Peptides against a protein of PDB entry 7AE7. Designs and how they scored, part 43

Target 1, 321 residues: chain A of PDB entry 7AE7
Amino acid sequence: KVYKDLREFLEVLEQEGQLIRVKEEVNPEPDIAAAGRAAANLGKNQPAVFFEKIKGYKYSVVTNVHGSWQNHALMLGLDKNTSTKDQFYELNRRWDKFPVPPNVVKREAAPCKENVIDKDINLFEILPLYRINEQDGGFYISKASVVTADPEYPDDFNKLNVGTYRIQVKDRDRVGIQALAMHDIAVQLEKAEAENKPLPIAITIGNNPLVTFMASTPVGYNQNEYEFVGALQDGVPMDIVKSDLYDHLYVPAGSEVVLEGHIIPRVRTVEGPFGEFPGSYSGARLQCEVKIDRITHRTNPIFENLYLGIPWTEIDYLMAL

## One batch from the design tools (peptide; aimed at target 1 G272)

Design b2_p19_1 (made by RFdiffusion4)
Pose (drawn by RFdiffusion4):
Structure b2_p19_1 (pose): chain A 313 residues (1-149, 158-321), chain P 19 residues (1-19)
Amino acid sequence: KVYKDLREFLEVLEQEGQLIRVKEEVNPEPDIAAAGRAAANLGKNQPAVFFEKIKGYKYSVVTNVHGSWQNHALMLGLDKNTSTKDQFYELNRRWDKFPVPPNVVKREAAPCKENVIDKDINLFEILPLYRINEQDGGFYISKASVVTANKLNVGTYRIQVKDRDRVGIQALAMHDIAVQLEKAEAENKPLPIAITIGNNPLVTFMASTPVGYNQNEYEFVGALQDGVPMDIVKSDLYDHLYVPAGSEVVLEGHIIPRVRTVEGPFGEFPGSYSGARLQCEVKIDRITHRTNPIFENLYLGIPWTEIDYLMAL
Amino acid sequence: SSFEEAMDKWEDEFMDARD
């Protein structure tokens, strides 16, 4: 099976006993992060946890989506009990199908274009943002796929919420931004960027794939789907930016020129906190989202947690 | 930074395994 969006994958997970629904209202902190750690601590057949009610928020959160070999195998469309070695072989075989060009769809057909917010941008009205770890510098978006501009790149970068319409980003960790970053800051021009949240599991998996192999990213997702192309749609504001047609939330924005502010600290996959450093800020100019969006976020702590599964094979 | 160094090391080891 191939998933057009996060919601089809969550349906499969729930049918397979790999998704737990928390119906009672929970507080943002520390409840969501504590549940993410506990789900990771179950050791075997760790499920995704779906929080339907978060105090003070309108929408729902899902966590630990990738956090088990059962979830990982279901992401690949295999039986949930497929061994890790067999999943490795299946990924190795599909790796060679690269490239599979994506399908570009019209705006009216992309579920991520159902709702538009073009003014008075407020991330908190859409995303139930919360603190992941006690010493984090702020509320984080820890599982977004970021699109920048064959020269289109998708990657995962930790995003700290600074204001209702502003976030932080480590721009010098996106090694295609940094030739356009010099030109843009030298000329005081903004650099367009797209942040996608709540994606097809293979899109997130591709976004965590090593940068050393300069692939075409979306064409790699079609390879992981064993030759089935993925659907992408043009962003509202920037014609050279394409986002997954099924994303739950799309934040279209730009990197603010000549602005450096304190970002962090945040957790890193070796199990420790990073330090606080001066990093770039991104202004959100537009939000498009599916009706009743789902905030797919990720808990990160002492290994093994979901990030290890996203990096393993 | 420590994060960037950890990512570089992980990516090099991954590429070597692929080769």

Design b2_p19_1_s1 (made by RFdiffusion4, then SolubleMPNN; from b2_p19_1, 12 letters changed)
Fold by OpenDDE base, seed 2:
Structure b2_p19_1_s1 (fold): chain B 321 residues (1-321), chain A 19 residues (1-19)
Amino acid sequence: as target 1 above (321 residues)
Amino acid sequence: SSELEFRRKREEEWLKRRE
């Protein structure tokens, strides 16, 4: 089984009993986190949690998509009860198929292009944002696949980077991004900032689970994550489409939301704190800032966000019922 | 074996992601 997008994967998760659908309206805080914790405590077969209705927001949230070995097996198109050993055996076998180049689809064929927002951008209208942890310094986008290119070699597809970074919402049309020196994005940003130029960026949310998986997997600077996705799909190419603002940036065709913009050169603003681990918070630091210039999104976009897990409480139990 | 090393590495990476 190969998935075109997040929605196909969620359908399979639901069919396999690996997705809980919360149909009742919930409060963004604390209910989303509480329900996530409750689901995590159901045992080893931790399901994804899909929230259909969120008070004050128009769209839905899904969390814990990758949150179990069963979900991981299903992501690979395997039986949900496939052993960890066999999953990694298969993963390794498929890894050797790299590179599998993606298909570039036309704009009209890409679900991520169904809707466009190019003025009066407000992230809160498109994403049902919430604090993941009680003491977080703001709202975070934690499972985005961020697309950037080498500004010196913008047309070198092998240098196109798809990575996962901590992203804090700073304003209606601004986000902070943690670009550490060890990340490929930092190399690209350094080149742009040397010339005092913006770095083009596409922040993609709600993807094929293998895209999210690869975005969180370090690869070589001259290796394209999309070509690994094709390998992990056992040789079936994934579908990508050009970004609207930048001819040299490609995004997953099936992304739920695409935030297109630029990293502002030589600007740093306060970001954090964020609860990276239960009971622990990173300090606030100066980080890069992205201006969002354009949004494309699927109709009724699903906000996929990270579940971090917090200790079980009575509230968690109540949300599980 | 190379397979065991790969599996160990990927398992560790998976566990670190929290999801």
Scores: peptide ipSAE 0.027, ipTM 0.484, DockQ to the pose 0.061
OpenDDE base, seeds 1, 3, 4, 5: peptide ipSAE 0.019, 0.010, 0.021, 0.012; ipTM 0.508, 0.392, 0.604, 0.446; seeds 3, 5 fail the geometry check

Design b2_p19_1_s2 (made by RFdiffusion4, then SolubleMPNN; from b2_p19_1, 13 letters changed)
Fold by OpenDDE base, seed 4:
Structure b2_p19_1_s2 (fold): chain B 321 residues (1-321), chain A 19 residues (1-19)
Amino acid sequence: as target 1 above (321 residues)
Amino acid sequence: SSELEYLRAREEEWLKRRE
């Protein structure tokens, strides 16, 4: 089984008894985090939690999508009861198929292009934002696949980076992003800032689960994460589409939400605190700031976000593979 | 706490669906 988007994966999770659908209206806080904790504490076979109705918001949230070995097996298109050993074996077997180049689809064929917002941008109208932890300094987007390119080699597809970074919402059209020196995005940002130029960026939310997995998996600077997604799909290419603002940035065709913008050069703003672990908050840091210039999204977009808490949580499963 | 009650309710609902 190969998934074109998050929705196909959620359907399979639900069919396999690996998704809880919350139909009653919930409060963004504390209900979403509470359900994430509940899911994590189930011990085995932890399900995704899908909230259909969130007070004060129009759209839905899903958490804990990668929150179990069963969900990881299903992500690989395997039986949900596939052993961890066999999952690793299959992952390694497929990894050797790299590279599998993606299909570039036309704009009209990409679900992420169904709706466009290019003025009066307000992230709160598109994403049901909430505090993941009670003492978080703000709202975080914690499961985005962030697309950037090398500004010196924008047409080199091998240098296109898809990574996962901590993103704090700063304003209606601003987010802070943590770009650590060890991340490929930091190399690209350094080049842009050396010339006092913005770095083009696309922040993609609600993807094919293998895209999210690969965005969280370190690869070489000259290796494209989308080509690994194709490998992990056992040789089936994934679908990507050109971003609206930038010819050199490609996003997953099936993304629920795409935030297109730029990292403002040589600007740093306060980001945090963030509860990386219950009772342990990271200090405030000066981090990069992104201006959101354009949003594309599917109709009734699903906000996929991480739950972070005491192990074992979703992030622990993502890092275990 | 209200959070603990919510957690338990979600766990119970999940268990019932798997029976």
Scores: peptide ipSAE 0.203, ipTM 0.724, DockQ to the pose 0.021
OpenDDE base, seeds 1, 2, 3, 5: peptide ipSAE 0.027, 0.237, 0.150, 0.019; ipTM 0.591, 0.797, 0.722, 0.410; seeds 1, 2 fail the geometry check

Design b2_p19_1_s3 (made by RFdiffusion4, then SolubleMPNN; from b2_p19_1, 14 letters changed)
Fold by OpenDDE base, seed 4:
Structure b2_p19_1_s3 (fold): chain B 321 residues (1-321), chain A 19 residues (1-19)
Amino acid sequence: as target 1 above (321 residues)
Amino acid sequence: SSELEYLREREEAWLKRRE
């Protein structure tokens, strides 16, 4: 089984009993976080939690999508009861198929292009933002696949980076992003900032689960994460589409939401604190700031966000593979 | 922490609403 988008994966999770659908209206805080913890307490077979109605928001949230070994098995198109050993075996087998180049689809064929917002941008109108932890310094987008390119080699597809970074919402059209020196994005940003130029960026939310997985998996600077997604799909290419603002940035065709913009050069703003672990918070740091210039999104976009709570959390499973 | 206790209480309350 190969998934074109998050929705196809959620359907399979639901069919396999690995998704809880919450139909009643919930409060963003604390109900989303509480439900995530509740799901974590269901034992080893932790389901995704899909919130259909969120008070004060128009759209839905899903969390804990990668929150169990069963969900990881299903992500790989395996039986949900596939052992961790066999999952690793299959992952390694497929990894050797790299590279599998993606298909570039036309704009009209990409679900992420169904709706466009290019003025009066307000992230709160598109994303049901909430604090994951009560003491978080703000609203975080914690499961985005962030697309950047090498500004010196923008047409080198091998240098296109898709990574996962901590993103704090700063304003209606601003987010902070944690770009650590060890990340490929930091190399690209350094080049842009050396010339005092913005770094083009596309922050993609609600993707094919293998895109999210690969965005969280370190690869070489000259290796494209989309080509690994194709490998992990056992040789089936994934679909990508050009961003609207940048010819050299490609986003997953099936993304629920795409935030297109730029990292503001040589600007650092306070980011944090963030609850990385229950009862522990990272300190506030000066981090990069992104201006959002354009949003594309599917009709009734689903906000996929990371659940952070009692171990084992979703991040533990993502990092375990 | 007091916050963790609060979150646990909210979790339990949420679970009870779904039963």
Scores: peptide ipSAE 0.021, ipTM 0.476, DockQ to the pose 0.021
OpenDDE base, seeds 1, 2, 3, 5: peptide ipSAE 0.007, 0.011, 0.013, 0.018; ipTM 0.407, 0.477, 0.432, 0.416; seeds 1, 2, 3 fail the geometry check

Design b2_p19_1_s4 (made by RFdiffusion4, then SolubleMPNN; from b2_p19_1, 12 letters changed)
Fold by OpenDDE base, seed 4:
Structure b2_p19_1_s4 (fold): chain B 321 residues (1-321), chain A 19 residues (1-19)
Amino acid sequence: as target 1 above (321 residues)
Amino acid sequence: SSELEFRRKLEEEWLEKRK
């Protein structure tokens, strides 16, 4: 089984009894976090939690999508009861198929292009934002696949980076992003800032689960995460589409929401605190700021966000692979 | 608390889906 998008995966999770659908209206706080904590207490076979109705918002939220070994098995198109050993075996087998180049689809064929917002951008109208942890300094987008390129080699597809970074919402059309020196995005940003140029960026939310997985998996600077997604799909290419603002940035065709913009050169703003682990908050740091210039999204977009609670959390499963 | 009630409800729904 290969998934074109998050929705296909959520359907399978639901069919396999690995998704709880909350139909009643919930409060963004504290109900979403409470549900995540509850899911964490359900043992090793934790479900995704899908919130259909969120007070004050138009759209839905899903959490804990990668929150169990069962969900990881299903992500790989395996039986949900596949052992961790067999999952790793299969992962390694498929890894050797790299590279599997993605299919570039036309804009008209990409679900992420169904709707466009290019003026009066307000993230709160598109994403049901909430504090993940009670003491968080703001709202975080914690499960985005962020696309950037090498500004010196924008047409080198091998240098296209898809990574996961901590993103704090700063304003209606601005987010802070934590770009650590060890990340490929930091290399690319350094090059842009050396020339005092903006770095083009696409922040993609609600993807094919293997895209999210690969975005959280370190690869070489000259290796494209999309080509690994194809490998992990056992040789089936994934679908990507050009971003609207940048010809050299490609996003997953099935993304629920795509935030297109730029990292403002040589600007740093306060980001944090964020509860990375229970009882431990990262201090506030000066981090990069992104201006959102354009949004594309599917009709009734699903906001996929990470749950960070008591171990075992979703991040623990993502890091265990 | 409303949070505990919500957790309980989620657990109950989860248990029902696994039957």
Scores: peptide ipSAE 0.355, ipTM 0.900, DockQ to the pose 0.020
OpenDDE base, seeds 1, 2, 3, 5: peptide ipSAE 0.039, 0.112, 0.279, 0.061; ipTM 0.656, 0.784, 0.867, 0.721; seeds 1, 5 fail the geometry check

Design b2_p19_2 (made by RFdiffusion4)
Pose (drawn by RFdiffusion4):
Structure b2_p19_2 (pose): chain A 313 residues (1-149, 158-321), chain P 19 residues (1-19)
Amino acid sequence: KVYKDLREFLEVLEQEGQLIRVKEEVNPEPDIAAAGRAAANLGKNQPAVFFEKIKGYKYSVVTNVHGSWQNHALMLGLDKNTSTKDQFYELNRRWDKFPVPPNVVKREAAPCKENVIDKDINLFEILPLYRINEQDGGFYISKASVVTANKLNVGTYRIQVKDRDRVGIQALAMHDIAVQLEKAEAENKPLPIAITIGNNPLVTFMASTPVGYNQNEYEFVGALQDGVPMDIVKSDLYDHLYVPAGSEVVLEGHIIPRVRTVEGPFGEFPGSYSGARLQCEVKIDRITHRTNPIFENLYLGIPWTEIDYLMAL
Amino acid sequence: SAEELEKKFREEWKKELEK
């Protein structure tokens, strides 16, 4: 099976006993992070946890989507009990199908274009943002796929919420931004960027894939789907930016020129906190989102947690 | 089963909230 969006994958997970629904209202902190750690601590057949009600928020959160070998195998379309070695072989075989060009769809056909917010941008009205770890510098978006511009790149970068319409980003960790970053800051021009949240599991998996192999990213997702191309759609504001047609939330924005502010600290996969450093800020100019969006976020702590599964094979 | 896994999850979560 191939998933057009996060919602089809969550349907499969629930049918396979790999998704737990929390119906009672929970507080943002520490409840969501504590549940993510507990789900990771179950050791075997760790499920995704779906929070339907978060105090003070309108929408729902899902966590630990990738956080088990069962979830990982279901992401690949295999039986949930497929061994880790066999999943490795299946990924090795599909790796060679690269490239599979994506299908570009019309705006009216992309579920991520159902709702538009073009003014008075407020991330908190859409995303139930919360603190992941006690010493984090702020509320984080820890599982977004970021699109920048064959020169189109998708990657995962931790995003700290600074204001209702502003976030932080480590721009010098995106090694295609940094030739356009010099030109843009030198000329005081903004650099367009797209932040996608709630994606097809293979899109997130591709976004965590090593940068050393300069692939085409979306063309790699078609390879992981064993030759089935993925659907992408042009962003509202920037014609050279394409986002997954099924994303739950799309934040279209730009990197603010000549602005450095304190970002962090935040957790890193080696199990420790990073330090606080001066980083770039991104202004959100537009939000498009599916009706009743789902905030797919990720808990990070002492290994093994969901990030280890996203990096393993 | 799914019910058993949920039960174990809620027990473990209760411990995590004590931290």

Design b2_p19_2_s1 (made by RFdiffusion4, then SolubleMPNN; from b2_p19_2, 10 letters changed)
Fold by OpenDDE base, seed 4:
Structure b2_p19_2_s1 (fold): chain B 321 residues (1-321), chain A 19 residues (1-19)
Amino acid sequence: as target 1 above (321 residues)
Amino acid sequence: SKEEREKEFFELLEEELKE
């Protein structure tokens, strides 16, 4: 099976007994993190946890979407009981199908375009934000697929980068982003900052699970993650749509939320601490700042976020293959 | 506490996965 969006995947997870709905109203803290830890502690068949009602927020949260080998098998459209060995074999077989170019759909055909916010932007109205760990310095968006391009070659689709980066919410319309030197986004940002220009960015949340997987998987600078998604879909192209603000940025057509904006050139602000690793907080650092200029989102958007904690958690499964 | 909620959710998840 191939999934167009997160919702189709969540439906399959639920049908397969790999998604549990929490129907009672929960407190964002500590309940979401507590449930994520509880799910991880099951040891096997760890389900996604879907929170329908969150105190103080309008929309839902889902965590632990990639939090098990069963969920990983289902992501690949395999039987949930497919062995890790067979999953790895199938992943490698499909990898050789690269490149599979995506389909560019019209704006009207893209679910991520159902709603637009272009004024009075407030991230807290769209995303049920919470601290993942009690000692975190703020609210993090930890499972976003971030789209950037090479500012020197903006029309080169092969240089379009889709990556996962640590994102801290800084204000109603601002986020901090950790662009490490090893990341393709850092190369692109360096080029933009050399000319004192903003770097266009689209932060996409709640995607086709293979998009999220590929965004967390290192590829070559001249390789497009969307073309790998098509390969991992066994040769079925994924659907992308042009961003609203930038002609050269394309986002998954089915994204739950798309934050369009720019990295402010030569500005660094305090970001962190964040509990990235068990028992260790990365200290506060000066990181890049993104101004959010436009939001597009599906009606009743689902905030997909990562739980981070003692292995094995969702991040370990995402990085295991 | 977080620990109390972790236990509650663990019990909830175990129950739901057995159904």
Scores: peptide ipSAE 0.663, ipTM 0.956, DockQ to the pose 0.103
OpenDDE base, seeds 1, 2, 3, 5: peptide ipSAE 0.410, 0.429, 0.513, 0.436; ipTM 0.898, 0.905, 0.926, 0.906

Design b2_p19_2_s2 (made by RFdiffusion4, then SolubleMPNN; from b2_p19_2, 8 letters changed)
Fold by OpenDDE base, seed 4:
Order: sequence, then C-alpha cells, then structure tokens
Structure b2_p19_2_s2 (fold): chain B 321 residues (1-321), chain A 19 residues (1-19)
Amino acid sequence: as target 1 above (321 residues)
Amino acid sequence: SKEEREKEFRELLEKELKE
C-alpha cells in the first residue's frame, strides 16, 4: 500500500492495532510525554498514540508514529510482522528505483491548502504545543520536514532539500531552527546570508510517513528526497504542490500544516536547551530565526510530533533504517 | 506526577492492545 498522507497511514495503523486513541482530555504536560514514554517502553509492537482532546487546544496530537518495527513495516506497505531483515531488503530493493519524480498537483487538489492564515499568525492556535521534556527551554516541533532550495540555483529541483531539523517555537509567528554545518540547509543559508538575503523556507508537519523518513535520511546535495519517496513507494510518485509564497518551493500535497516563511539573514537568537537524550541536554545556543509569513493547513490538522527518550524510541527506529 | 501519569497510560495502552 502507498499512503497519500499521514491520515491514510494512521488509519492503517489503527486497523492493524498499531495506534491507540486517547479519548479523554489530557494535559499537554506531562501527559503527552508520559504517554509517549509508556508506548515506547511496551517492548514490542509500540503503537502510535493519538490524543483527541488536549486541554487548552483545539486540535489533536499524534506521537510515536514511527515508533516500532511494525510501524516501519506498515510504512513500507508490508505486513506488520515483516522481519527487520526483510524490511531492509525491501528498502534496498526500492532504493535502486531512484529517481522517481513526484507529481506536481494543482493547488485545488492539495489537501494542505484547505485553510489559509496570512494575518495575525499564532502557532499556538494551530499546533497543540508542549514541552517534550520537562527541562526543555521551550516548545519544539521535532518531526517537521523542512523544505529549502539553493538560492543560487532555485529552479534546480535536484537541489531542493527536504530535511528534519530541531525547531523551537520562539513566538506566535517565529521559530528557531538548528541548521548545523553538516546539513544541506546550512549550505543554502550560507549562500543567502553572503548576499544578506532571506532564505525561503517551508516547514511541513504531518506528512506521508515516507516523506518524514526520507527527510531524516541523509542524501546527496544534488538528490531530491521526494524522488526517493517515489522509489520507496515502489515506483509510485508522491504528490507535491507549489508553496503559496515561493514558486521554487514544493511541499507534500497532503501535509497537515505548512508553515511558510523565511530565515532572517545574519540574525541569531537563543535556542534551547533541548533534551535530545535522557539526561543529556544540549546547551542553549545561538541559532537561526525563522519568520512565519503564511500558514496553510488541513481542516482539523493533526500535529505529529516526536517522542524522545531512552533507546529504543521513535528516533532510534527512524535512524536505524 | 509524570511518573503517575506514565503508569496510568501504560495501563491504558496495555489494556487497549489486548482488546
């Protein structure tokens, strides 16, 4: 099976007993993290956890979507009991199908375009934000697929980058992003900052699980992650749509939320601390600042966020494949 | 406490996965 969006995947997870719904109203803290830990510590068949009602928020949260080998098997459209060995074999087989170019769909056909916010932007109204760890310096968006392009070659689709980066919410319409030197986004930002220009950015949340997987998987600078998604879909192209603000940025058509904006050139603000590992907080650092200029989102958007904890947690499964 | 809530969710998850 191929999934067009997160919702189709969540439906399959639920059908396969790999998603548990929490129907009672929960407190964002500590309940979301507590449930994530509980799910991760089940030892096997770790389910996604879907929170339908969150105190103080309008929309839902899902965590631990990639939190088990069963979920990874299902992501690949395999039987949930497919061995890790067979999953790797199938992944490698499909990898050789690269490149599989995506389909560019019309704006009207893209679910991520159902709603638009272009004024009075408030991230807290769209995303049920919470501290993942109690000692975190703020609220993090930890499972976003971030889209940027090479400012010198904006029309070169092969240089379009889709990556996962640590994102801290800084204000109603601002986020800090950790762009490390090893990341393709850092190369692109360096080029933009050399000319004192903003770097266009689209932060996409709640995607086709293979998009999220590929965004967390290092590829060559001249390789497009969407073309790998098509390969991992066994030759079925994924659907992308042009961003609203930028002609050269394309986002997954089925994203739950798309934050469109720009990295402010030559500005650094305090980001962190963040508990990347239990008991290990990365110190506060000066990181890039993103201004959010436009939001598009599906009706009743689902906030997919990562749970971080002791191995084996969702991040370990994502990194293992 | 977070520990109490974790226990409660563990119990909930274990129950739901057995059904």
Scores: peptide ipSAE 0.573, ipTM 0.938, DockQ to the pose 0.103
OpenDDE base, seeds 1, 2, 3, 5: peptide ipSAE 0.393, 0.414, 0.565, 0.411; ipTM 0.888, 0.895, 0.936, 0.893

Design b2_p19_2_s3 (made by RFdiffusion4, then SolubleMPNN; from b2_p19_2, 8 letters changed)
Fold by OpenDDE base, seed 4:
Structure b2_p19_2_s3 (fold): chain B 321 residues (1-321), chain A 19 residues (1-19)
Amino acid sequence: as target 1 above (321 residues)
Amino acid sequence: SKEEREKKFFELLEEELKK
């Protein structure tokens, strides 16, 4: 099976007994993290956890979407009991189908365009934000697929980058982003900052699970992650749509939330600490600042976020293959 | 406490997975 969006995947997870709905109202802290830890502690068949009601928020949260080998098998459209060996074999077989170019759909056909916020932006109204760990210095968006382009070659689709980066919410319309030197986004940002120009950015949340997987998988600078998604879909192209603010940025058509904005050139602000690694916190550092200029989102958007903790957690499964 | 909530959710998840 191929999934167009997160919702189709969540439906399959639920049908397969790999998604548990928490129907009671929960407190964002500590309940979401507590449930994530509880799911990880099951040892096998770790389900996604879907929170329907969160105190103080309007919308839902889902965690641990990639949090098991069963969920990983289902992501690949395989039987949930497919062995890790067979999953790896199938992943490698499909990898050789690269490149599979995505379909560019019209704006009207893209679910991520159902709603638009272009004034009085408040991330807290769209995302049920919480601390993933109690000692985190703020609220993190930990499972976003971030889209940027090479400012020197903005029309070169092969240089379009879709990556996963640590994102801390800094204000109603601002986030900090960790762009490490080893990341493609850092190369692109360096080029923009050399000219003292903003770097266009689209932060996409709640995607087709293979988009999220590929965004967390390192590829070459001249390789497009969307073309790998098509390969991993066994040759079925994924659907992308042009961003609203930038002609050269394309986002997954089915994203739950798209934050469009720019990295402010030559500005660094305090970000962290964050419980990024098991048993350790990365200290506070000066990181890039993103201004959010426009939001598009599906009606009743689902905030997909990562639980991070002692292995094995969702991040370990995402990085295992 | 977080630990109490973890236990509660663990029990809930185990129960739901048995259905």
Scores: peptide ipSAE 0.628, ipTM 0.958, DockQ to the pose 0.103
OpenDDE base, seeds 1, 2, 3, 5: peptide ipSAE 0.346, 0.352, 0.298, 0.368; ipTM 0.887, 0.890, 0.867, 0.897

Design b2_p19_2_s4 (made by RFdiffusion4, then SolubleMPNN; from b2_p19_2, 11 letters changed)
Fold by OpenDDE base, seed 4:
Structure b2_p19_2_s4 (fold): chain B 321 residues (1-321), chain A 19 residues (1-19)
Amino acid sequence: as target 1 above (321 residues)
Amino acid sequence: SKEEREKEFFKLFEEELKE
């Protein structure tokens, strides 16, 4: 089984009893976090939690999508009861198929292009934002696959980076992003800032689960995460589409929401604190700021966000493979 | 409270997963 988008995966999770649908209207806080904890306490078969109605918002939230070994098995198109050992075996087998180049689809064929917002951008109208942890310094987008390129080699597809970074919402059209020195994005940003130029960026939310997985998996600077997604799909290419603002940035065709913009050069603003681990918060730091210039999104976009609670957290499963 | 809501969701989820 190969998934074109998050929705196909959520359908399979629901069919396999690995997704719970909350139909009642919930408060963003504390209900989303509370429900995530409840799901984590159900045992080893931790389901995703899909919130259909969120007070004050128009759209839905899903959390804990990668929150169990069963969900990981299903992500790989395996039986949900596939052992961790067999999952690793299959992952390694497929990894050797790298590279599997993605298919570039036309704009008209990409679900992420169904709707466009290019003026009066307000992230709160598109994303049901909430504090993931009670003591978080703001609202975080924690499962985004962030697309950037090497500004010196923008046409080198092998240098196209798809990574996961901590993103704090700062304003209606601005987010803070944590670009650590160990991340490929930091190399690219350094090059842009050396010339006092903006770094083009596409922040993609609600993707094919293998995109999210690969965005969280370190690869070489000259290796494209999309080509690994194709490998992990057992040789089936994933679909990507050109971003609206930038010819050299490609996003997953099936993304629920795509935030296109730029990292403002040589600007740092306060970001944090964020509860990365239960009972521990990272301090506030000066981090990069992104201006959102354009949004494309599917009709009735689903906001996929990370569950962070008691161990095992969703991030533990994402990093365990 | 968050703890009360967690308990409520837990009960809800246990019921749904039994179906």
Scores: peptide ipSAE 0.592, ipTM 0.941, DockQ to the pose 0.102
OpenDDE base, seeds 1, 2, 3, 5: peptide ipSAE 0.547, 0.573, 0.571, 0.583; ipTM 0.931, 0.937, 0.937, 0.938

